# Peptides against a protein of PDB entry 4BOS, part 81

Target 1, 163 residues: chain A of PDB entry 4BOS
Amino acid sequence: PVLTRTVVPADNSCLFTSVYYVVEGGVLNPACAPEMRRLIAQIVASDPDFYSEAILGKTNQEYCDWIKRDDTWGGAIEISILSKFYQCEICVVDTQTVRIDRFGEDAGYTKRVLLIYDGIHYDPLQRNFPDPDTPPLTIFSSNDDIVLVQALELADEARRRRQ
Target 2, 163 residues: chain A of PDB entry 4BOS as posed
Amino acid sequence: PVLTRTVVPADNSALFTSVYYVVEGGVLNPACAPEMRRLIAQIVASDPDFYSEAILGKTNQEYCDWIKRDDTWGGAIEISILSKFYQCEICVVDTQTVRIDRFGEDAGYTKRVLLIYDGIHYDPLQRNFPDPDTPPLTIFSSNDDIVLVQALELADEARRRRQ

## One batch from the design tools (peptide; made by RFdiffusion4, then SolubleMPNN)

Design b1_p19_7_s1 (from b1_p19_7, 12 letters changed)
Fold by OpenDDE base, seed 4:
Structure b1_p19_7_s1 (fold): chain B 163 residues (1-163), chain A 19 residues (1-19)
Amino acid sequence: as target 1 above (163 residues)
Amino acid sequence: MEELKEKLAEEEKKLREKQ
């Protein structure tokens, strides 16, 4: 079994496309972003006391309008919200630092998904199997720490190719 | 939504600590 990267379009919605891909078991849908943006905005708008300007970097209303634009980029705040919404740990491996940032690691989720990040672009990760009849896996057990090691190895290889 | 907000609280706290 090998952990591999599926390259999604390099548009402003690569984070949303990547998250959708892994949580849906390997479904590439570049048109998923508008709905996911609206979902995040609805969650943020529902609790202006929690989602304060200190957290968002802008007013609650300004953030909601901003994230619903088709040309704005998602980041850590959006990943955190999506982790809680989909009830899974989202692990992001960075090819620049060869480190994993884990979202939802203390929430007690039984599932984890993985993304790879190069400082600008997000792509989803999947496990491919030698048996051609076995489909790739995108949702892993939260106890599967081997996949985290494989993600680090993949990131290290990517870093070496760029240098 | 309340449960979601509660779970987000700890995660956002961690994010602020990292930044």
Scores: peptide ipSAE 0.020, ipTM 0.562, DockQ to the pose 0.090
Fold by OpenDDE base, seed 2:
Structure b1_p19_7_s1 (fold): chain B 163 residues (1-163), chain A 19 residues (1-19)
Amino acid sequence: as target 1 above (163 residues)
Amino acid sequence: MEELKEKLAEEEKKLREKQ
């Protein structure tokens, strides 16, 4: 089994496309972003006490309007929200630092998904199998630390190619 | 309720650190 990267379009919604891909078992749908943006806005609006200006960097209402735009980028806040919504750990491997940021790591989730990040763009990661009839795996056990090692190796190789 | 506030504060801190 080999961990591989699926390149999604380099648009302002690459995070949403990537998350959708991994949580839906490998479905590439670049048109999913508007709905996911609305979902996040709905969740944020439902809990203004938690999603305060201190967290959002803007008022709750301003954030909701902002995230629903088609030209705004998602980040840690959105990943955290999506982790909670899909009830899974979201691990982001950074090719610039060769480190993994784990979202939902202390929530007790049984599932884990992985993204690769280069400082501006997100892509989903998947495990390919030797049997061509076996579809790639995008949802892993939260106990599968091997996939994290493989993600770091993939990020390290990506960094070398850019040097 | 105090335990809940502490939990929320910890999550907020984690979010800011990861940004």
Scores: peptide ipSAE 0.021, ipTM 0.546, DockQ to the pose 0.111
Fold by OpenDDE base, seed 5:
Structure b1_p19_7_s1 (fold): chain B 163 residues (1-163), chain A 19 residues (1-19)
Amino acid sequence: as target 1 above (163 residues)
Amino acid sequence: MEELKEKLAEEEKKLREKQ
């Protein structure tokens, strides 16, 4: 089994496309962003006590309007919300630092998905199998530490290509 | 819950710095 990345379009919604890909088992849908942005805005609006200005950097309403724009990028806030919504740990491997940022790690989820991030762009990660008849896997056990090692290796290779 | 808030803020800051 080999961990690989699927390159998604380099638009302002690559995070949403990547998350959708992994949580839906490998479905590429670049048009999913508007709906996901609305979903996030709805969740944020539903809990103004938790999603405070301290977290959002702006008022709850301002954030909701902001995230629904087509030209705004997603970050840790959006990832954390999507982790909770899909009930899975989301692991982001950074190619600049060769580190993994884990979202939802203490929530007790049994599943994890992986993204790779280069500072401006997100792509989804998947496990390919030697058997061509076995489809790639995007949802892993939250106890699968091997996939995290493989993700770090992949990030390290990507970093070396940039040097 | 409070710990999660701190982590979220820190991670968001890191991501913004990289972008």
Scores: peptide ipSAE 0.023, ipTM 0.554, DockQ to the pose 0.402
Fold by OpenDDE base, seed 1:
Structure b1_p19_7_s1 (fold): chain B 163 residues (1-163), chain A 19 residues (1-19)
Amino acid sequence: as target 1 above (163 residues)
Amino acid sequence: MEELKEKLAEEEKKLREKQ
């Protein structure tokens, strides 16, 4: 089995497209972002006291209006929220540092998904199998540390190609 | 959502430490 990258459109919503891809088992839907943005805004709006300005960097209402725009970028806060919503660990391998940031690692989830990040753009990762009739896997066991090693190898190769 | 809030609180604390 080989871990591979699926390139999604380089638009302002690549994070949402990538997350949707992996949590839905490999479904590429570039039109998913508006609904996911609304989902995040709804979660944040549901508890203004919990989602404070200290967490968001702006008022609750300002954040909700901001994240629902089609030209704003998702980041760590959105990944954290989506990890909780989908009840899975989201692992982001960074090609600049060749390190993995793990969101939800202490939550006790049984599943993990993986993204690759180059400092600007997010793409989803998947495991391909030798049998062409076996579909790629995007949802892994939280005990599968081999996939993390493979993600680091993939990121290291990407970094070397930039040199 | 109550359980989600607790999990989020933990994760957001970690995020602030990383930033």
Scores: peptide ipSAE 0.020, ipTM 0.569, DockQ to the pose 0.098

Design b1_p19_7_s2 (from b1_p19_7, 14 letters changed)
Fold by OpenDDE base, seed 1:
Order: C-alpha cells, then sequence, then structure tokens
Structure b1_p19_7_s2 (fold): chain B 163 residues (1-163), chain A 19 residues (1-19)
C-alpha cells in the first residue's frame, strides 16, 4: 500500500474540495465548496460565545459573511471546525517544512484523514492498494502512525523536487 | 497554524474559567 495525492483544482476552494474528498471516502466534488462554506458559517453563528473574536480574528458576523464568499480561502480555522463537525482528526502535511499539523489530536477521535499543503494549495491523500479491485482508503485509524510516516516521506520527496 | 492553535487554546481556557 502506498500513500498518494489526488490533485484537485487550484481554485480558492481547494481546502473544501480536499476535505470533502477524504471524509466522503474518495468522492471528488469540486462543486461542494458553497455548501461547505454555508455549513461552517452555520456552525460559527450557532455558538458566538465559543467562536469569539479571539478565535476568529474578526467578529462572528464578519467571519460568517466572509467565509460564505466564493473567493475567500479556507485555512486553519476552517480545518479545526471541519474536524469537529466530522468528528475526525485532520492531519495536514506541509511540503515546505516537511511537518504535520494535526487538528483534533486531543479530542479522542478514532479516525483521521490527511491533506497535503504546499503553502497555498491543498490536496487530499489516500492509500492505494496493489489489488486494483480494492478501492483507495481515505479514512484511517487514529492509531495508524504508518500513514503519518508515509505522509512525511511524500512531503519530503515533493520538497526535494523543488531543489 | 501554530498561532491559531495557541489562540484556540487560550480561548478555551478563558471559557473554562468563565464557566
Amino acid sequence: as target 1 above (163 residues)
Amino acid sequence: MEEFKERLAKANEELRKKA
């Protein structure tokens, strides 16, 4: 089994497309972003005490209006929210630093999904199997540390290609 | 991302104190 990336469109919604892909078991839907943005805004609006300016960097209402725009980029805040919503750890491997940023690591989730990030663009990661009849795996056990090692190797190779 | 986690942790701590 090998960890590979699926390249999604390089648009302002690559994070949402990538998250949707991995949490839905490998479904590529570039049109998912508007619904994902509305979902995040709904969650944030529902708890203004928790999602405060200290977390959002702006007022609750300002954030909700901002994230629902079709030209704004998702980042750490959105990943954190989506981790909570889907009740899974979201691991982002950075090809620039060859480090993994884990979201939801202390929440006790039993599942984890992985994204690869190059500083501006997100792509989803999946495990491919030698048997062509076995579909790729996008949802892993939170105890599967092998997949994290494979993600680091993938990121390191990507960094070397830029040297 | 680390900065965000720090802000989140701080906010959560403040919420726990308020509760």
Scores: peptide ipSAE 0.023, ipTM 0.590, DockQ to the pose 0.097
Fold by OpenDDE base, seed 2:
Structure b1_p19_7_s2 (fold): chain B 163 residues (1-163), chain A 19 residues (1-19)
Amino acid sequence: as target 1 above (163 residues)
Amino acid sequence: MEEFKERLAKANEELRKKA
């Protein structure tokens, strides 16, 4: 089995498209972003004490309006929220630093999904199998640390190609 | 909770589009 990257459109909503892809088992749907953005805004609005200006960098209401725009970029706030919503660990491997940021790692989730990030773009990761009739895997066991090693190897290879 | 907020804020600076 090989861990591979599926390139999604660079349309300012790549994070949402990538998350949707992995949590839905490999469904590419670039049109999913508007609804996911609204979901984020709804959750942010529901807890202004936690999602304060100190966290958001703007007022709760301003952030909700901002994230619902189709030209704004999601980040760790969105990943954290989506981790809780989908009840899974979301791991982001960064090709610039060759490290993995894990969201939901202390929540006791039994499953994890992986994204790859290069500083300006998110893509989903999947495990391909030698049997062409076996569909790629996007949802892994939270105990599968081999996939994390494979993700780091993939990121290191990507970095070497740029340098 | 405060520790998580701090980690989240730091991660957000790194994982939101850079330039």
Scores: peptide ipSAE 0.270, ipTM 0.825, DockQ to the pose 0.449
Fold by OpenDDE base, seed 3:
Structure b1_p19_7_s2 (fold): chain B 163 residues (1-163), chain A 19 residues (1-19)
Amino acid sequence: as target 1 above (163 residues)
Amino acid sequence: MEEFKERLAKANEELRKKA
């Protein structure tokens, strides 16, 4: 088994496309972004006490309007929200630092998914199997530390290629 | 936040040891 990345379109919605890919078991749908943005806005709007200006960096309403734009970038706030929504740990491996940032790690989720990030663009990660008839795996056990090691190796290789 | 960063760095180091 080897961990690989699937390159999604390099648009401002790559985070949403990547998350959708991994949580849906490997479904590439670049058109999912509008609905994903709407989902996040709905969640934020539903809990203004938690999603305060202190957390969002802007008013609740301003954030909702902002995230629904087709030219705004997703980041840590959106990943945190999506982690809660899909009830899974989202692990982001950074190719610039060769570090993994884990979202939802203390929530007790039994599942984890992985993204690779280069400072601008997000791509999803999946595990491929030697048997060509076995489809790639995108949802892992939250206890699977091997996949995290593989993600770090993948990021390190990517970093070295950019030297 | 600084404590969190340190914890995260330590976790990453432990993962590297498993590699």
Scores: peptide ipSAE 0.008, ipTM 0.397, DockQ to the pose 0.045
Fold by OpenDDE base, seed 4:
Parts: sequence; structure tokens; C-alpha cells
Structure b1_p19_7_s2 (fold): chain B 163 residues (1-163), chain A 19 residues (1-19)
Amino acid sequence: as target 1 above (163 residues)
Amino acid sequence: MEEFKERLAKANEELRKKA
């Protein structure tokens, strides 16, 4: 089995498209962003004590209005919220540093999904199997550390291509 | 990017406290 990258559109919503892809088992839906942005805003608005200005970088209300715009980029805060919402670990491998940032790593989730990030764009990762009758896998066991090694290998190759 | 990293660290810290 080989870990592969699925390139999603390079729009302002690549993070949401990528997360949706992996948590839904490999469904590419570039139109999912508005709903996911609204979901995040609802979660943030529901707990202004936890989602404070110190975390958001802006007031709770300002953030909610901001994230619902179609031209704003998602990042670490959104990933952490989505990790909690979908009850899975979200692992982001960075092609610039060849390192993995893990969200939800201490929550005890049994599942993990993987994204690849190049500094300006997010893409989802999936495992392809030699048997064509076996569909690609996007949701992995939290005990599957081999997939993390494979993600690092992909990132390392991507880094070498840019050097 | 520095702001992003700082927000990431703070978010992770808060999430760990709640977990």
C-alpha cells in the first residue's frame, strides 16, 4: 500500500475541502466550505469563554464573521475545532520542514486522518492498495504509525523537488 | 506565520487543559 496525495483546487477553502475529503472517506466536494465555515462559527460562538480573543486573535464575534467569509484561509484553530468535532486526530505533514503537526493527539481518539501542507495549500492524503477492488483509505487507526512515516516520506520527496 | 505558530501553540495548550 502507498500513501498518495489528492490535489484539491487551490482556492481559499482548500483546508475545508481537504478535511471533508478525509473524514468522509475520500469524497471530493469543493462546495463543502460554506457549511464547514458555518459549523466552525457556530462552535466558536457557543463557547466564548474557551474560544477567547487570546486564542482567536480577534473577538469571538469578529472571528465568526471572518471565518464565514469565502476568501479567508483556515488554519490551526479551525483544524483543532474540526478535530474535536469529528472526534479524530488530524495530522498535518509540512513539506517545508518535513514535520507533522498533530491535532487531537491527547484526546484519546481511535481514528486519525492526514493532510499535507506546503505553506500556502492543503491537500488530503489517502492510502492506495495494490488490489484494485480495495478502495483507498483515508481514515486510519490512531495506532497506525506507519502512515505517519509514509507521510514524512512524501513530504521529504516534495521538499527535494523544490530544492 | 509567526502569529500562526503562536496561535497554534496556545490553542494546543488550551485543548490539552480541557482534555
Scores: peptide ipSAE 0.028, ipTM 0.631, DockQ to the pose 0.068

Design b1_p19_7_s3 (from b1_p19_7, 14 letters changed)
Fold by OpenDDE base, seed 4:
Structure b1_p19_7_s3 (fold): chain B 163 residues (1-163), chain A 19 residues (1-19)
Amino acid sequence: as target 1 above (163 residues)
Amino acid sequence: MEKFKEALAEAEAKLRARA
């Protein structure tokens, strides 16, 4: 089995599309972003004490309005929130640095999903199997550290292609 | 988990150092 990248549309919502893809087992739905943005906003609004201005960089209400726009980019805050919501570790491998940022790693989740990031764009990662009758895997055991190594190798290859 | 973090960091460093 090999870890592969599925290229999603390069729009302002690539993070949300990518997360949706992996947590739903490989379903590509570029139209998922508005609802996912609203989900995040609802979570943030529900706990203004935790999601403070210090964390958000803006007031709770301002953030909720901002994240629901269709032209605002998701980042670490949104990934952290989605990790908590879906109760899974979200691992992001960066092709520029060949590093993995892990979100939810200390929460004790039993599952992990993987994204690849190039500095501006997010894509989902999946494991393909040689048996054509076996569908790709996007949700991994949190004990499957081999997939993290494979993600690093994938990122390294991407970096080398640009050198 | 700390052991894995160290191993991962080392692996990342090796990959970044590759020619």
Scores: peptide ipSAE 0.021, ipTM 0.540, DockQ to the pose 0.042
Fold by OpenDDE base, seed 3:
Structure b1_p19_7_s3 (fold): chain B 163 residues (1-163), chain A 19 residues (1-19)
Amino acid sequence: as target 1 above (163 residues)
Amino acid sequence: MEKFKEALAEAEAKLRARA
């Protein structure tokens, strides 16, 4: 089995497209962003005590309006929210630092998904199998540490290609 | 998991040091 990258469109919504891809088992839907943005806004609006200005960096209402714009980027706060919503770890491997940031690692989730990040763009990761009739896997066991090693290897290779 | 976190950190450091 080999971990591979699926390149999604390089638009302002690549994070949402990538998350949607992995949590839906490999469904590429570049038009999913508006729905994902509204989902996040709804979650944030529903709990203003937790999603405070201290966490958001802006008022709850301002954040909701901001994230629903089609030209705003998602980041750590959005990944954290999506991790909680989908009840899975979201692991992001960074090709610039060759590090993995794990979101939801302390929540006790049984599943994890993986993204690759280059500083400005997110893509989803999937495991391909030697059997061509076996579809790629995007949802892994949270105990599958091998996939994290493979993600680091991908990041290292990506870095070597750029330098 | 603490042992793994340590191992992962070490692996990350080694990969960064390679290039």
Scores: peptide ipSAE 0.022, ipTM 0.572, DockQ to the pose 0.042
Fold by OpenDDE base, seed 5:
Structure b1_p19_7_s3 (fold): chain B 163 residues (1-163), chain A 19 residues (1-19)
Amino acid sequence: as target 1 above (163 residues)
Amino acid sequence: MEKFKEALAEAEAKLRARA
């Protein structure tokens, strides 16, 4: 089995497309972003006590309006929210720093998904199998630490090709 | 988990140090 990246469109919604891909088991839907943005806004609006201005960097309402714009970029806050919504750990391997940032690692989720980030773009990661009839895997056990090593190696390879 | 985190951190450091 080999961990590979699926290149999604390089638009301002690559994070949402990538997350959707991995949590839905490998479904590429570049049109999913508006719905995911609304989902995030709905979650934030539903709990203004938790999603405070201190966390959001703006008022709850301002954030909701901001995230629903089609030209705003997702980051750590959105990843954290999506991790909670999908009840899975989201692991982001950074090709610039050769580090893995884990979101939701302390929540006790049984599943994890992986993204690769180059500083300006997110792509989803998947495990391909030698048997062509076996579909790629995008949702891993949270106990599968081998996949984290594979992701790190993949990021290192990408880094070495650019530096 | 904690032991793996340490191992991962070490692996990350080694990879970043590669020329």
Scores: peptide ipSAE 0.021, ipTM 0.564, DockQ to the pose 0.041
Fold by OpenDDE base, seed 2:
Structure b1_p19_7_s3 (fold): chain B 163 residues (1-163), chain A 19 residues (1-19)
Amino acid sequence: as target 1 above (163 residues)
Amino acid sequence: MEKFKEALAEAEAKLRARA
């Protein structure tokens, strides 16, 4: 089995496309962003006490309006929210630093998904199998630490290619 | 998990240090 990267469109919604891909078992849907943005806005709006200005960097209402725009980028806040919503750990490997940022690691989730990030763009990661009839895997056990090592190897290779 | 976190950190450091 080999961990591989699926390149999604380099638009303002690559994070949402990537998350949707991995949590839905490998479904590439670049048109999913409006729905994902609205989902996040709904969650944030539902709990203004938790999603405060201190966390959001703007008022709850301002954030909701902002995230629903089609030209705004998602980041750590959105990943954290999506981790909670999908009840899975989201691991992001950074090709610039060769580090993995884990979201939801303390929540006790049994599942994890992986993204690769180059400083501006997100892509989903998947495990391909030698048997062509076996579909790629995008949802892993939270105990599968090998996949994290493989993600680091991908990041290292990507970094070396740019140097 | 803590042991793995340490191992992962070491692996990350090693990879970053490679030219």
Scores: peptide ipSAE 0.025, ipTM 0.556, DockQ to the pose 0.041

Design b1_p19_8_s1 (from b1_p19_8, 5 letters changed)
Fold by OpenDDE base, seed 3:
Structure b1_p19_8_s1 (fold): chain B 163 residues (1-163), chain A 19 residues (1-19)
Amino acid sequence: as target 1 above (163 residues)
Amino acid sequence: SLAEKAAERKALDARFYAA
């Protein structure tokens, strides 16, 4: 089995598209972003004490309006929220640093999904099998540390290729 | 621009991690 990336559109919503892809078992749907942005806004709005101006750099309401725009980028806040919402660990391998940032690692989730990030763009990762009739896997066991090693190798190769 | 968007997001995330 080999870990590969599926390149999703660079349309400002790549994070949402990538997360949707992996948590839905490999469904590519760039149109998922508006609803996911609304979900983020809803959760942010529900906890103004946590999602305060100290974190957001703006009022809670302003952030909710901002993240619902189709041209704003999601980040750590969104990944953290989506990890909790989908009840899975989200592991992001960075091609610039060749490091993995794990979201939800202390939550006790049984599942993990993986994204690859280059500083401005997110793509989903999947495991392909030798048998072409076996569909790719996007949801892994949280105990599967081999996939993390493979992700680091993939990121290192991407870095060397300046990809 | 991409640079401005990246900087804006990075600033947000930095505050999030620091909190």
Scores: peptide ipSAE 0.645, ipTM 0.949, DockQ to the pose 0.828
Fold by OpenDDE base, seed 2:
Structure b1_p19_8_s1 (fold): chain B 163 residues (1-163), chain A 19 residues (1-19)
Amino acid sequence: as target 1 above (163 residues)
Amino acid sequence: SLAEKAAERKALDARFYAA
């Protein structure tokens, strides 16, 4: 089994496309962004006490308007929200630092998904199997530490290729 | 699937329907 990267379009919605890909079992749908943006805005608007200006960096309403724009980038806040919504740990391996940022790690989720990030762009990761009849896996056990090691190796190789 | 779990949670969590 080999962990590989699927390159999604380098548009302003690469995070949403990548998350959708992994949580839906490997479905590439760049058109998913508007609905995912609305989903996040809905969740944020539903709890203004939790999603405060201190957390969002802007007022609750301003954030909701901002995230629904088609030209704004998602980040840590959106990943955290999506982790909670999909009830899974989202692990982001950074190719610049060769480190993994875990979202939802303390929530007790049994599943994890993986993204790779280069400082600007997000892509999804999947495990390919030698058996051609077995489709790639995008949802892993939260106890699968091997996949995290493989993600770090993938990120390290990506870093070396740029140097 | 995660999608199914998400749908289940959405149905159980009223915050996902709040304006």
Scores: peptide ipSAE 0.043, ipTM 0.639, DockQ to the pose 0.029
Fold by OpenDDE base, seed 4:
Structure b1_p19_8_s1 (fold): chain B 163 residues (1-163), chain A 19 residues (1-19)
Amino acid sequence: as target 1 above (163 residues)
Amino acid sequence: SLAEKAAERKALDARFYAA
């Protein structure tokens, strides 16, 4: 089995597209972004004590309006929210640092999904099997630490290709 | 620009990580 990257469009909504891809078992749907942005805004608005100006750098309402724009980028806030919403650990491997940021690692989730990030773009990761009749896997056991090693190897190779 | 968007998001996320 090999861990591979599926390139999604660089349309400012790659994070949302990538998360949707992995949590839905490998479904590419760039049209998912508007509704996911609305979901983020709804959750942010529901907890202004936590999602305060100190965290957001703007008022709660301003952030909600901002993240719903089609040209703004999601990030750690969105990943943390989506981890809780989908009840899974979201692991992001960074090709610039070759490090993995884990979201939801202390929540006791039984499953994890993986994204690859280069500083300006997110893509989903999947495991491909030698048997072409076996579909790729995007949802892994939270106990599967081998996939994290494979993600680091993939990120390291990506970094070398840019050098 | 892409660089400006990246910087904006990075600054935002830094506050989140520090919380």
Scores: peptide ipSAE 0.645, ipTM 0.949, DockQ to the pose 0.916
Fold by OpenDDE base, seed 1:
Structure b1_p19_8_s1 (fold): chain B 163 residues (1-163), chain A 19 residues (1-19)
Amino acid sequence: as target 1 above (163 residues)
Amino acid sequence: SLAEKAAERKALDARFYAA
């Protein structure tokens, strides 16, 4: 089994597309972003005490309006929210730092999904199997440490290509 | 630009991580 990335469009909504891809078992749907942005806004709006100006750099309402734009980028806030919403750990391997940031790691989720990030773009990761008739896996056990090792290998290779 | 968007998002995330 090999961990591979599926390149999604660089249309300002790659994070949402990538998350949707992995949590839905490998469904590429670039049209998913508007609804996911609305979901983020809804959750942000529901907890103005936590999602305060100190975190958002703007009012809660302003952030909600901002993230619903089709040209704004999601980030850690969105990943954190989506981890909670989908009840899974979201692991992001960064090709610039060769680090994995784990969202929801202390929540006790049994499922894990993986993204790869290069500083400006997110792509989903999937496990391909030798049997071509076996569909790729995007949802892993939160105990599957091998997939994290493989993710780091992908990051290392990307880094080496840039050296 | 991409650089500006990246910087904007990075600033947002930095505050989130620091909270």
Scores: peptide ipSAE 0.643, ipTM 0.949, DockQ to the pose 0.883

